# Peptides against a protein of PDB entry 6O8C: the designs that were tried, part 156

Target 1, 262 residues: chain A of PDB entry 6O8C
Amino acid sequence: VGLRYEKISLPKIHPRYDLDGDASMAKAVTGVVCYACRTASTLLLYQELMRKGVRWLVELVKDDYNETVHKKTEVVITLDFCIRNIEKTVKVYEKLMKVNLEAAELGEISDIHTKLLRLSSSQGTIESSLQDISSRLSPGGLLADTWAHQEGTHPRDRNVEKLQVLLNCITEIYYQFKKDKAERRLAYNEEQIHKFDKQKLYYHATKAMSHFSEECVRKYEAFKDKSEEWMRKMLHLRKQLLSLTNQCFDIEEEVSKYQDYT

## One batch from the design tools (peptide; made by RFdiffusion4, then SolubleMPNN)

Design b2_p23_6_s3 (from b2_p23_6, 11 letters changed)
Fold by OpenDDE base, seed 2:
Structure b2_p23_6_s3 (fold): chain B 262 residues (1-262), chain A 23 residues (1-23)
Amino acid sequence: as target 1 above (262 residues)
Amino acid sequence: DESEEIGEELKEFYEKFLEELEE
């Protein structure tokens, strides 16, 4: 998962004054830094899209949670109603037994009551699980999406623009070096300017590569790692919600078997 | 096994989600 990009490095810069070599070097540097700019832009776009995805998934999981809570509530109501009806029936039969009347169904009804109480106990466990999930999804919870806003690179960092400025400086020097190459020989003053520009080019290139590596790539990788971890937890949570929903359906089905006694 | 399965689901999610956002 994530964007694939090529590992880039600056070409070797020779200290020797060489118009042909310097033009070729400058061309190569321009290419590398240009690639860094494009890559930084792509990495930024990816992160912005992922942030949208995170928000979408949070809402999706909240909907799943609400549906599960709703289903659980329905089952609780049904179960409680069934328990109350069975309890009333048990009381009637107990009174009949005190008067020495036969209650052939008392044993069966009592067993049903016991089963229903066990099912009711299981609802408590489901409730606790839902509360745990709610706490995890709450603001400041373990599954909060605050990391998506903090980690990685953002448009406000202006990393692409910063790299583009450096690229522009490098490109300007490259074009000058192309002209210098075409002249084949420079006057002393022009040669000194060329040497100075070569140092500037090196400085800009090094700054660009450092910025790209430390502020773009490293932060992107950190964002990616956190996104993967968070996403795994969210997917697991969705599975938990599905499991809880299924448990509610199972309980509802079992309760329906006893409706003939209510 | 569960971690591997979640990993595949995650991959599918990212692929589908990115595709939808590009439309």
Scores: peptide ipSAE 0.044, ipTM 0.658, DockQ to the pose 0.035
Fold by OpenDDE base, seed 1:
Structure b2_p23_6_s3 (fold): chain B 262 residues (1-262), chain A 23 residues (1-23)
Amino acid sequence: as target 1 above (262 residues)
Amino acid sequence: DESEEIGEELKEFYEKFLEELEE
């Protein structure tokens, strides 16, 4: 998952003064750094979109959590009501049993009571699971989204702009080298300027590539890896919430079967 | 198996939310 980009490298820069070769080299360098700029921009955009997605998903999961908590609460109320009613019935039948009446029915009701108590215990487990989920989603929790603001590259880093400045310098030299090539021969002073500009070109290109690699690509990859890890955990959490919700529904359905005895 | 399934869901999520955010 993530954006695919090609590995780029600078062409070999020959120290020899060659107007045709230098123009060709400068063109190639311009192309490479241009690609770096575009790629850096795309990588930045992807990260910004992902940050929005992270925020969206957090809200979605919080909604899922709240729905699950609500459903759990409803089931607890229903279950507690049913338990109380069965307990009243048990007490009545216990009194009747003292006079040797309806002993068989007391056994059945007692079994229902035991089953309901087991269901009540399962609700405690669900509650514990929900508390764990809440803690994970809380500020400072294991599923906090603070990493999304820390990892990767940000617009404030001005990486694209920095690369663009370098590209502009390189492009300027390239255009000059095209002119120099067209002249076929330069005067001594112009030749010296050309040589100096070639060194500048190398400097700018190297700086651009280093910046791209270290400040754009590396940080992007770190962000990508972190986002994938976090996303997997969040998706798993959503499944867990769904499972808990389904358990609540199952308990509610089972309780409904015993309401006829109340 | 669960990891693979989550991986597929992750891909679908990425595709979907990117599409929605680009609209």
Scores: peptide ipSAE 0.044, ipTM 0.664, DockQ to the pose 0.034
Fold by OpenDDE base, seed 4:
Structure b2_p23_6_s3 (fold): chain B 262 residues (1-262), chain A 23 residues (1-23)
Amino acid sequence: as target 1 above (262 residues)
Amino acid sequence: DESEEIGEELKEFYEKFLEELEE
């Protein structure tokens, strides 16, 4: 459930000019921001895969819904036919009863009629449940997948690319600091450039980490939480549909017991 | 499980990248 990633932080940047320390610091910063880039990419990929999964699950549940509706419709037709036939039979037996014939059979048929009417009433409950499910699955419903398009990070945000640009700048400075370290001592002008580059490194690094935290991680976590909640609801809905389907089968089976009377 | 595996892969990549930067 979701991607696990290590919480990263920038190393402490000392203000003091130190060629060895600055090279080591720059290396560490480069590593951290590189990890952020890769992590951001992975988090994005996860979300894109999840969005595909969401769409797939919606289609699957819609198919389940349609199958349930189809089965319900079949049972309704069968039930209505059975009720009509029983009602005709009841009328015939009522006429016979007036001449004092077959009163016991009339009682049995009347009881069957009552049972069928109860089954018909239960179909109304199933219909209401299906309507509720349909409303929840409808555009703008409680189980709409609009959140999947709104929440989280998207390729269009270009977060990985933005981080990569910053990483490139940082890496360039790191390589320069490696060279500076190798020189052991810099001329005054080169020293000033080194100091400016160190400030620039800090700026890029902090920008990268802020962007990673605020635009990648936080949005991902929000997306993950919403996705988990939504998936649980969808899975529950599938179970509800299965239950309704089973109820339809149960009604069909019960109706089949009375077919000999129709 | 998969999430942990991905996390470890990222760590390995990070470590490898740092090693390459030491050269």
Scores: peptide ipSAE 0.008, ipTM 0.511, DockQ to the pose 0.869; fails the geometry check
Fold by OpenDDE base, seed 3:
Structure b2_p23_6_s3 (fold): chain B 262 residues (1-262), chain A 23 residues (1-23)
Amino acid sequence: as target 1 above (262 residues)
Amino acid sequence: DESEEIGEELKEFYEKFLEELEE
């Protein structure tokens, strides 16, 4: 899960003045920072897509929750109706028992009543589970998606643009070093400029790599880890909802067997 | 185990999700 990227490092920068070596080094640095820019862009895109996915999944699970609540409500109505009818029947047969009539039938109806009351008790457990799920899905709950907005990198951070600026500076120095190499020998002033540019290149490259590692990669990895954890919890929650729905169907089926007695 | 099963489902979800978003 997630995007695969290669770990990158800067080449060694030698302090010695060498036109050929400096041009080669600058080329390598340009390549590394260019890769960092592309990678940062890809990591950002992935996170934005995942944020959309998170929102989509929240809505999907809300729909599952509503379906479960609907089914539970249907079963409660049916069960309550059956219980009330059985209770009326029990009262009638209890009156008959006072005159020593219908003893066997009363026993059977009383057993059905007891079973229905047990089913009603199980509905209380389902209700409690649904309330727990609702609390977890609520704002500030354990399954809130606030982390998706807080963690990782965002377009507003302009990390890609910041890296691109540094890349542009590095690329400019590389092209100058390519020209310097072609000259084979520089005058004193041009040599001093070359040395200063080499220091600038080092500064920009180090800044780019630090920014990439700390502000792009690290934050992306944190986002990825949280997204995986959250996704697992959401999938588990969805399974719980399906289980509760199935329990409601099972109760409904059992109640239907007793409808012939009501 | 259940954790491995969830992991596979998660992978399938991400794969399908990414495919749908790339279309």
Scores: peptide ipSAE 0.033, ipTM 0.658, DockQ to the pose 0.034

Design b2_p23_7_s1 (from b2_p23_7, 13 letters changed)
Fold by OpenDDE base, seed 4:
Structure b2_p23_7_s1 (fold): chain B 262 residues (1-262), chain A 23 residues (1-23)
Amino acid sequence: as target 1 above (262 residues)
Amino acid sequence: SWEELFEKLEKERKETEELLNSL
């Protein structure tokens, strides 16, 4: 589950010169952009943690795959050995049948041979499934984690730092507006500076919130969606591997029943 | 929007900047 964040928006701005109103507005803007910075940082951290988790899960699934392959190989060896022994036994009994001996036993052994061949065919299906899984896990496969490096926000983007710079500019203007408010009245020149700074504040705030929305939030959401989809697929794949492992155990158990005939 | 408001104030900004540059 991804991080939840509150939708933030800039306060309403009045174009009219008002020292009290401008100070209050600037304070509110500072708060909003500050929240955006913190949120951006948190979203980035989440994504970085998820990337680590993705890498971890890939390794885990690879281990599961290798264990399944190992088990399959073990069963194949055992099964092939059993088949060879049964085939030898069949040949012996066929010779005996030429002299009308042990007919019932030959029938039983022949049936076992047929069953073992069916199990061998099943192993082929397991092998095909493992190959499919391997292809999906391979570089460029359907379960490749390349998206984790491409989607979302990254530390190298410096989004938090960029927002912090804008926040610093906004904060500076806010502090000046607090001073201006304390003066109660500004001289003409200072008033013009105040008006100009108000415009700068708007520019910085707009830039910050646009950057936050487009470069942080949207990209995060895209990353989140892809991560959730990928995670579901990976978990399903693990279940498939478990199923294949269980099938191998089932075959092994079945083969063990016939070892007395080998 | 903030962007729209900024655009509306752009003319005033330019005028103010010119004034400030003269000070």
Scores: peptide ipSAE 0.019, ipTM 0.527, DockQ to the pose 0.039; fails the geometry check
Fold by OpenDDE base, seed 1:
Structure b2_p23_7_s1 (fold): chain B 262 residues (1-262), chain A 23 residues (1-23)
Amino acid sequence: as target 1 above (262 residues)
Amino acid sequence: SWEELFEKLEKERKETEELLNSL
């Protein structure tokens, strides 16, 4: 459901000259733009924190990967050693079999050898999976975090500061309109200034809200969407790494059963 | 309303943060 950010409309600015209405309108506009400033600041902070989190998570997953690779390597060494020892044993028993000795034992050892070879074949699959994960984590891979630096709003954009400037202008006009309201009636020149300021207020308010919507909210949403997608992928990758680690442990456990025959 | 928009944004932000914390 594409959350259509409804054009939250600025309070209707009536073209009618009304000191009470204009002061009330200006107050409302000031409140809206003030809230936009605060929100923009909060959204910016959130994105900055998320960027830090993304970097942290990348390093964490890389560590997980390295641990998995290490475990896989250990298992390969152990398995290869066990296979070599069993092969030597098989050769000895084959010689004994030629003299009609130890035929039953040879069968058992041969079965163990076959099982170990099957376990060894699974290592290739684990290796290929690890290589795939490595490629995804590599620069330019599917899990690259370059989006975190490109998407969203950044402190360097100075969006909050820009909004604050506009808010200051609006607030100044609001305070003037409050004074004008207190006068109840303005002279012709002051009335003309009031009308002109009302137009300025409208201009500043429109500019502020457009900037907020287009440069803050929209970009935040894009960042959020990308971050969620990326995080889901990272979670899945971590699960894959865990699965591979468990496979290594399973192989190690199986090999340990046959170490007494080596 | 602007208020409704901001509430929605806040909700979405919180959900995203929770997702991050679940990793």
Scores: peptide ipSAE 0.018, ipTM 0.529, DockQ to the pose 0.030; fails the geometry check
Fold by OpenDDE base, seed 5:
Structure b2_p23_7_s1 (fold): chain B 262 residues (1-262), chain A 23 residues (1-23)
Amino acid sequence: as target 1 above (262 residues)
Amino acid sequence: SWEELFEKLEKERKETEELLNSL
């Protein structure tokens, strides 16, 4: 069950003119938006680190793939060589059998040949699997890391800086409200300015929290979801590669048992 | 190892989410 991000809510802004209340409210708003700025920065950092990790993992898996392909190729060459040698031996024994000599040995060699051909057929399946993996790792493949560059937030978006600008505006109003509170009573014109600034505060705060929610948190969540999905697929792919490698080793071991007959 | 890296990243993610939830 995904941790429901509790919606960061702004404190309630009361419409009533109250110098003490307005100063307290402004302080609270400043705190919330400040926290949003810090959180946005942390979320951005996390995503940047994840992008680095993703790139690193892709290269690692590509290396694993190349090693597996190399091993497969080696095994194919060895197997083909063994098959050719056994086939030559079979032909010799077939000629001898026409003269009623050594029928039992021919049977054994023929059985080995059949087994080797079966192993050779299994290589086709391995090749197909490797091709599938290659296609998935390709730039247009299902496991391409293009999503990491597209999804989420980026330093170039300057979301933290935008939030910081709004925070600065809010903080300025907060400090003014502290001064207003200290005056205990404002002249008519100053009161009107205070009321206007309260509206500005609300506007900036709402804009900040909207931006934080829509451009930072929401995009982060999308990035997170995609990263988790991609990671699961990559882990599975790596397991598949390991399995294919092991199959190659198994075939090589089996072939080695018959090399004494070649 | 990549496993260790992603474990660290996951830890950081959880900490970040906890921070978000504390708001």
Scores: peptide ipSAE 0.018, ipTM 0.589, DockQ to the pose 0.019; fails the geometry check
Fold by OpenDDE base, seed 3:
Structure b2_p23_7_s1 (fold): chain B 262 residues (1-262), chain A 23 residues (1-23)
Amino acid sequence: as target 1 above (262 residues)
Amino acid sequence: SWEELFEKLEKERKETEELLNSL
């Protein structure tokens, strides 16, 4: 579910000197940049939570992989044992048939042998699938989590702190503009300071919103897109592992039917 | 509005946390 960002623009700053208008404008700018700070913090928190979730899911899938490998190994051992026993039985019956004894039983045993060999061949496909999964989970594989460390915003970037510094500067100017408004009229020097502070306010606000858009929102969106893609692939891989495990159980069940003949 | 955006972000965060806890 993608957050649709509504592009909120800064209020237009009029170049005209107006103590009432400038105080109102400064208040509005302070509000906008304050929301940017809070939003940036929330976006950062979301990404950090997702990074933790990614690490957890990787470990979970590795455990699933190990369980599947273990089950596959168990089935291979059981199957190989059954094949060897059936082959011994076939050899005995072949010797008996040379003296015109029970051809019907040999046919049944030979059919079982053929079925077991087919099951053994299916193990090769399972092995190949497990190798593919292993390669995808390996460092540098398609399901590597390196993107989680490279993409998005990080606490070390100090984006929230940088925005907070700009917000503090803007807030100070806003409070001064409230005082200026209360004076109703400024002396020439104070008027010049007010005009200069208005320019500073614009500069800080523009810098804050640019930083927010380029360093917070854009990077977050890139992180989100990659995380969603990666998550879908990981969940699919987990389902594949479960399918392979079930195939191993099915083979084990089939082999168990022939244990009475060994 | 920024307020609406913030509310949506908080909602998504909570949903994500619930999803992570359910896994």
Scores: peptide ipSAE 0.017, ipTM 0.529, DockQ to the pose 0.026

Design b2_p23_7_s2 (from b2_p23_7, 12 letters changed)
Fold by OpenDDE base, seed 3:
Order: structure tokens, then C-alpha cells, then sequence
Structure b2_p23_7_s2 (fold): chain B 262 residues (1-262), chain A 23 residues (1-23)
């Protein structure tokens, strides 16, 4: 889960004045910062995609919850109805037993009644579990998606645009260094400009890479870690809901066996 | 919508590769 990116670093910048070396270095720096810009853009897009996915998953799990609640309610109604009917039957047979009739049948019905009451007791556990799940999914709950809006990088941060500006500055210096290399030798004033531009290049490159590392990569990694943790919890919760649904079906099936006696 | 986003990511990746090759 998550985008894979390669860790990039700036090449070593030598302080010595060398037109050939400086042009080559500037080219390499341009490439590295260019990669950083594109990577930052990709990381941003991925996070935006994941935010949409998070919202989708929340809605999906809410739907699963509602289905489970509906099924539970259906089973409770059916079970309660069955219990009431069995209780009426028990009362009738108890009256008949006073005349020494139907004693064996009364025992069987009484056993069914006991089993139904046990099933009814299990509904309390299901209800408690559903309430817990509801609380976790509620606003401010443990599975709230607020982190998805807070963590990571956002389009409003304009990180890609900031990096692109720095890349443009670096690229301009690189093209100048390419021209300087073609001249083979610079006049004193031009040499001083070249040296100054080399310092600017270093400044821009360092700023770009620091920004990329601290504001793009680090925040992305934090977002990724939180997203993975949250996703695991959500998937586990979904499995719990499915388990509860299955328990309801099992109870319904068992109750159906006793409906013939009611 | 997911497919469109993936397509966009792929396009950006391709542009990145092309740009890097041009340097």
C-alpha cells in the first residue's frame, strides 16, 4: 500500500571553479530537482486519491452496518414472536397435564422454550457489539476519517509550484553554465558572475531538496502510515459486521426449526 | 473516477520520464 518513490540526493558540489565540471554538476542538480518536483506531484495525487478511497470505504462500512442492524431487528422480531407463541403453547399443555395428558409433548416444548430464551440472550451481545461499532464510526469516534484531511500534503500547500519555481531558477543557471562551458574561458567579471550563480544554484537546490524532504516526503510518509493503520482497523470492523450478520442468519435458521411448533 | 485518477498518475509518470530523458 502506498506509492513507491526513490530517495534522491543532490550531487556533491565542488567549490573549485571549473566550467566543464560546473556545467555537468548543474545538469545533475537540475535532474534531481526535476525528479523531486514530479515525485511531489505524484505523491500529492496519490494522497488525494486515497482521501477519496477513505470516504468511499466509510460509506461502504456504514452501509454494511445498516444492513446488519436491519437483519438483527428482523431476527429479534421473529424470535420474540416465536417465544410468545411457545409460551402460549406451554400454558395450554400445562393445563392438559393436570389431567395426566400430553406430558411428553410438554417436556419437548419446554426444552424448545429454553433454547429460544438462550437465543434471545445472545441478541443482547449482538446489540452491544453493534453499539460499539456505531460509536467507533460516529463523528469523533476512533475510526473517524478526520486524519485524512489533516495529515499529508494538500493542493493548497502549493508544494509542487514552489519546487517548480526553484527548478526554473536552477534550469536557467544550468543553461548559462552550458554557454559558459562553450566559451572555454570567461573574462574576470563573467567569472565572478559564474561563481555567484553557482552559489545561487546551490542555494536553490538545497532549498528545493529540504522542502521536498520535509514538506512532501515526510508528510506523505506520515499520511501513509496513518492510512494503513486506519484501513486495517476499518477492514477488521467490516469483518466484525459480517460476523454479526452471520450470527443473525444462524439464529434465524434455528428459530425457523421451531416455528412448526408454534 | 478511480480509473481516471490512475490514468492521470500514469500520464504524469510518463511526462516525468520524458523530461528526465531530455536532460
Amino acid sequence: as target 1 above (262 residues)
Amino acid sequence: EWEKLFEKLEEEAKKTEELLESL
Scores: peptide ipSAE 0.016, ipTM 0.506, DockQ to the pose 0.020
Fold by OpenDDE base, seed 4:
Parts: C-alpha cells; structure tokens; sequence
Structure b2_p23_7_s2 (fold): chain B 262 residues (1-262), chain A 23 residues (1-23)
C-alpha cells in the first residue's frame, strides 16, 4: 500500500499580525520541520542499512549457489563412474549370456543401468535450473541489486543537510518571535520586520516540507517497495537452491545403493 | 544476526511510517 503520505500539513499561518499567535505558530513549524529532519535521517539510515543487507544477501545466495553446484558436480562424477562400471558389467554378462550363463543377473544389472541413465537425464534438468539461477544472479539479471544503488535517497543527496539549513533559518525566526512576544508591542519598523520574517518562515517551512515529501518520503517508499519485491524473489530463489541440493542428495543416495554392483 | 537486523529495520520503518502518517 503506497501510503500516500498526506502532506504533513504545516499549521495554518494566519495572515493577521499577532505576536502571541505568531510565536506559537513558529514554535509549531519548528517542531514539524525538526521532525522532518529527524525522519529524513532515519529513512536514510534505513536505506543505507538495507543496501548493506542486500549486498550481504547477494553474497550469501551466491555462496549457496556455489555449494549447490559443487554438490551437483560431485554427484555427476559419482553417477558417471557408476554408469561406466555398470556398462562394463553389462558387457561381461552379455558375453556370458551367449553361453547361457547368469541370465537373471544380467536382467537385474540391465535394470540398474536403465535407472542410472534416468538419474543421469535428471541431472540435465538440475543443470538447466542452476543455469537459470546463475543467469538471474548475474549482472543485469532479474535479481541484480542495481536498483538498490539507484532507488531511494543517498547521503550524497544531502537531503538532511538541506533540511537542517532550512530548520536553522526557521529556528532563528522562532527565537526572534519569542523575543517579540516578550516585548508585547513592537515599534512600526520592528513590526514590519516581524511581518517580513513571518513570510520568510512560511517560505522556508513550505520549502522544507515539499523537499521532505518529494525527495525523502516518496523516494524512500519507492525504495521500500522495490526492496520488498526483490527480497521475496531472493528468498524464493534460496528455496529453489535448497530444493536442488536436496535433489542432488537424493540422487547420491540412490546411486549409493548400486555401488555394490560396481 | 542479519535476519534480526532486517526485522528491526522493518519495525523501525513501520514506526517511522506510522509517525509520518500521524503528522
């Protein structure tokens, strides 16, 4: 659910000159923009940590893949060796059968040979699946982590720093409005300055909240959505690798039953 | 440790979103 962060509504700035109201408004605005700065920092930290996690998970899955490939290779070698030995045995028994010897044993060995050939054929499917996984994990593949570097907010964007500058300007005006409130009445010139500062406050606050919404929140949400989708795909891939590993173990176990005939 | 970190990050993200929605 793309939570459309409704525009954190800045408190309504009343156009009327009111020293008490303006000080209270400025305090509220300072609080909101301060919160935006903190939130932007938190969102950035989350994304940076997530990027580290993504890199870690990619390496973990690559390790899982390599282990599966290694196990598959081991099984292929064992299976091929077993097939070659059975084929030699079949040839010997076929020769013996020509003299009407051990026909029943030849049938059993031939059945084992047929089963081993079927297992060998299944290795092709495992290989194809591993190749598919490899292609997905490869640079430019469907599970590439390029999105993690492109999407979201980055420290180089300096969003927190930009917001902090605006917050500093707002805070300065707020402190001035506190002083103005304490004076209870301003001279004409000071009143005009106060009114002008109120406009500046509005400008800075609006700029801060727009920047926060458009550059921090929206980009974060896009990053989050992509990260969740990618994570689900990666977890599914890990399950596929586990399944392939188990298939290799099953084949190895089955082949081990026939090693006594080799 | 990473799974726990991801869970914590997701919780923090959720709290942050809830806080943003409350503003």
Amino acid sequence: as target 1 above (262 residues)
Amino acid sequence: EWEKLFEKLEEEAKKTEELLESL
Scores: peptide ipSAE 0.015, ipTM 0.537, DockQ to the pose 0.021
Fold by OpenDDE base, seed 1:
Structure b2_p23_7_s2 (fold): chain B 262 residues (1-262), chain A 23 residues (1-23)
Amino acid sequence: as target 1 above (262 residues)
Amino acid sequence: EWEKLFEKLEEEAKKTEELLESL
């Protein structure tokens, strides 16, 4: 689960003036920072897609919740209706018992009534569970998706663009170092410029990699970890909703057995 | 559905890694 990327580091930058070495180093640095740019872009895209997925899942779970509530309500209505009808029947048979009639039937109906009342009592537990789920899904609840907007990197951070700017600077120096290498020897002034550019290269590269590590990778990892945790909880919640739905179906089925007495 | 998108991203990351190694 999650995007796989390779951890990269800058090559060693030697302070020694060496046209061949400096060109090679600059090439390597360019490659590393280029990879960082691409990786940052990919990591950003992953997070944006994940945010969409989070929103989708929230809506899906809300729908599941509403369906469960609907089913529960249906069962409650049916059960209450059945109980009322059985109670009427019990009263009739109690009157008959006063004249010593239908004693066996009264016993059976009374037992059914008792069973229905037990089923009715279970509805309270289902209701409590649904309320708990609702509270968890509510704003500020334990399963709120506010973290998805806070954690990680965002397009507005312009991390990729910032890295690209640094990459452009580095690339320019690399191309110059390639030219310098081709000259094999520089005049004193050009040598000093080369040395200065090498310092700039180091500065830009360090800045790029620090930014990549701290503002892209670290934040991505935090987002990923949080998303995985949240997703697991949401999936568990869906299973809980399914369980509650099944309980409602079980109650409905049980009630249906007694409909002939109502 | 979005899982397929993530797989695609992983593939792209891998290609980028391979490119880096070729530099």
Scores: peptide ipSAE 0.017, ipTM 0.511, DockQ to the pose 0.022
Fold by OpenDDE base, seed 5:
Structure b2_p23_7_s2 (fold): chain B 262 residues (1-262), chain A 23 residues (1-23)
Amino acid sequence: as target 1 above (262 residues)
Amino acid sequence: EWEKLFEKLEEEAKKTEELLESL
C-alpha cells in the first residue's frame, strides 16, 4: 500500500577546486534534486487521489448504514405487529382455558409469544450497535475523515513549486560549471566566482533535500500510515453493518414462520 | 469512482517505479 520511493541523498561535495569534478558533481546534484521534485509531485498526487477515495468511501458507508437502519426499522414494525396479534390470540385462548378447552394450542401459542419477545429484546442490542456506528461516523467520531484534510501535503503548501525554484537555481549553476569545464582554466576572478557558486549550489541542494525530506516525505508517510489505519477500521465497520443487516434478515425470517398463527 | 482513482494511482506508482529504475 502506498507509493514506493527510494531514499535519495546528495552526492559528496568535495571542497577541492576541480573544474571537471565540480561539473560532474553539479550534474549529479541536479539529477537528485530533479528526482526529488518529481517524487514530491507524485506523492502529492497520491494523497489527493486518496482524499477523493476517502470521501467516496465515507459516503458509501453512510449509505450502507442508512439501509441497515431502514431494514432494522422495518423488522421492528413487523415484529411488534406480530407480537400484538399473538397477544390478542393468547387472551382469547386464556378465556377458553377457563373451560379446559384447547390447552395444547394455548401452550404452543404461549411459546411462540415467548420466542417473539426474545427476538424483540435482541433489537435493543442491534439498536445499540447502530448507535455506536453512528457515533463513530459522526463529525468528531473515531472514523471521521478529518485526518485526510489535516495530514500529509496539500497543493496549497506549494512544496513542488518551492523545490522547482531551488532546482532552477541548481541547474543554472550546473550549466555554468559545464562552461567553466570547457574553459579548462579560469582567471582568478572567475575562479573565485566558481568557488562561490559551488557554495551556493551546496546551499540550494541542502535546502531542497531538507525540504523534500521534512515537508514532503515525512508528511506523506504520516498520511499513508493514517490512511491505512483508517481504511482497516472502515472495512471492519462495513463488516459490522453487514452482520447487523443479516441479523435483521434472520429475525424477519423467524417472524415469518409465526405469521401463520396471527 | 474508487476503481478509477485506484487505476490512476497504480499508473502513477508504475511511473515512479520506472523512474527509479532509470536512475
Scores: peptide ipSAE 0.009, ipTM 0.499, DockQ to the pose 0.019

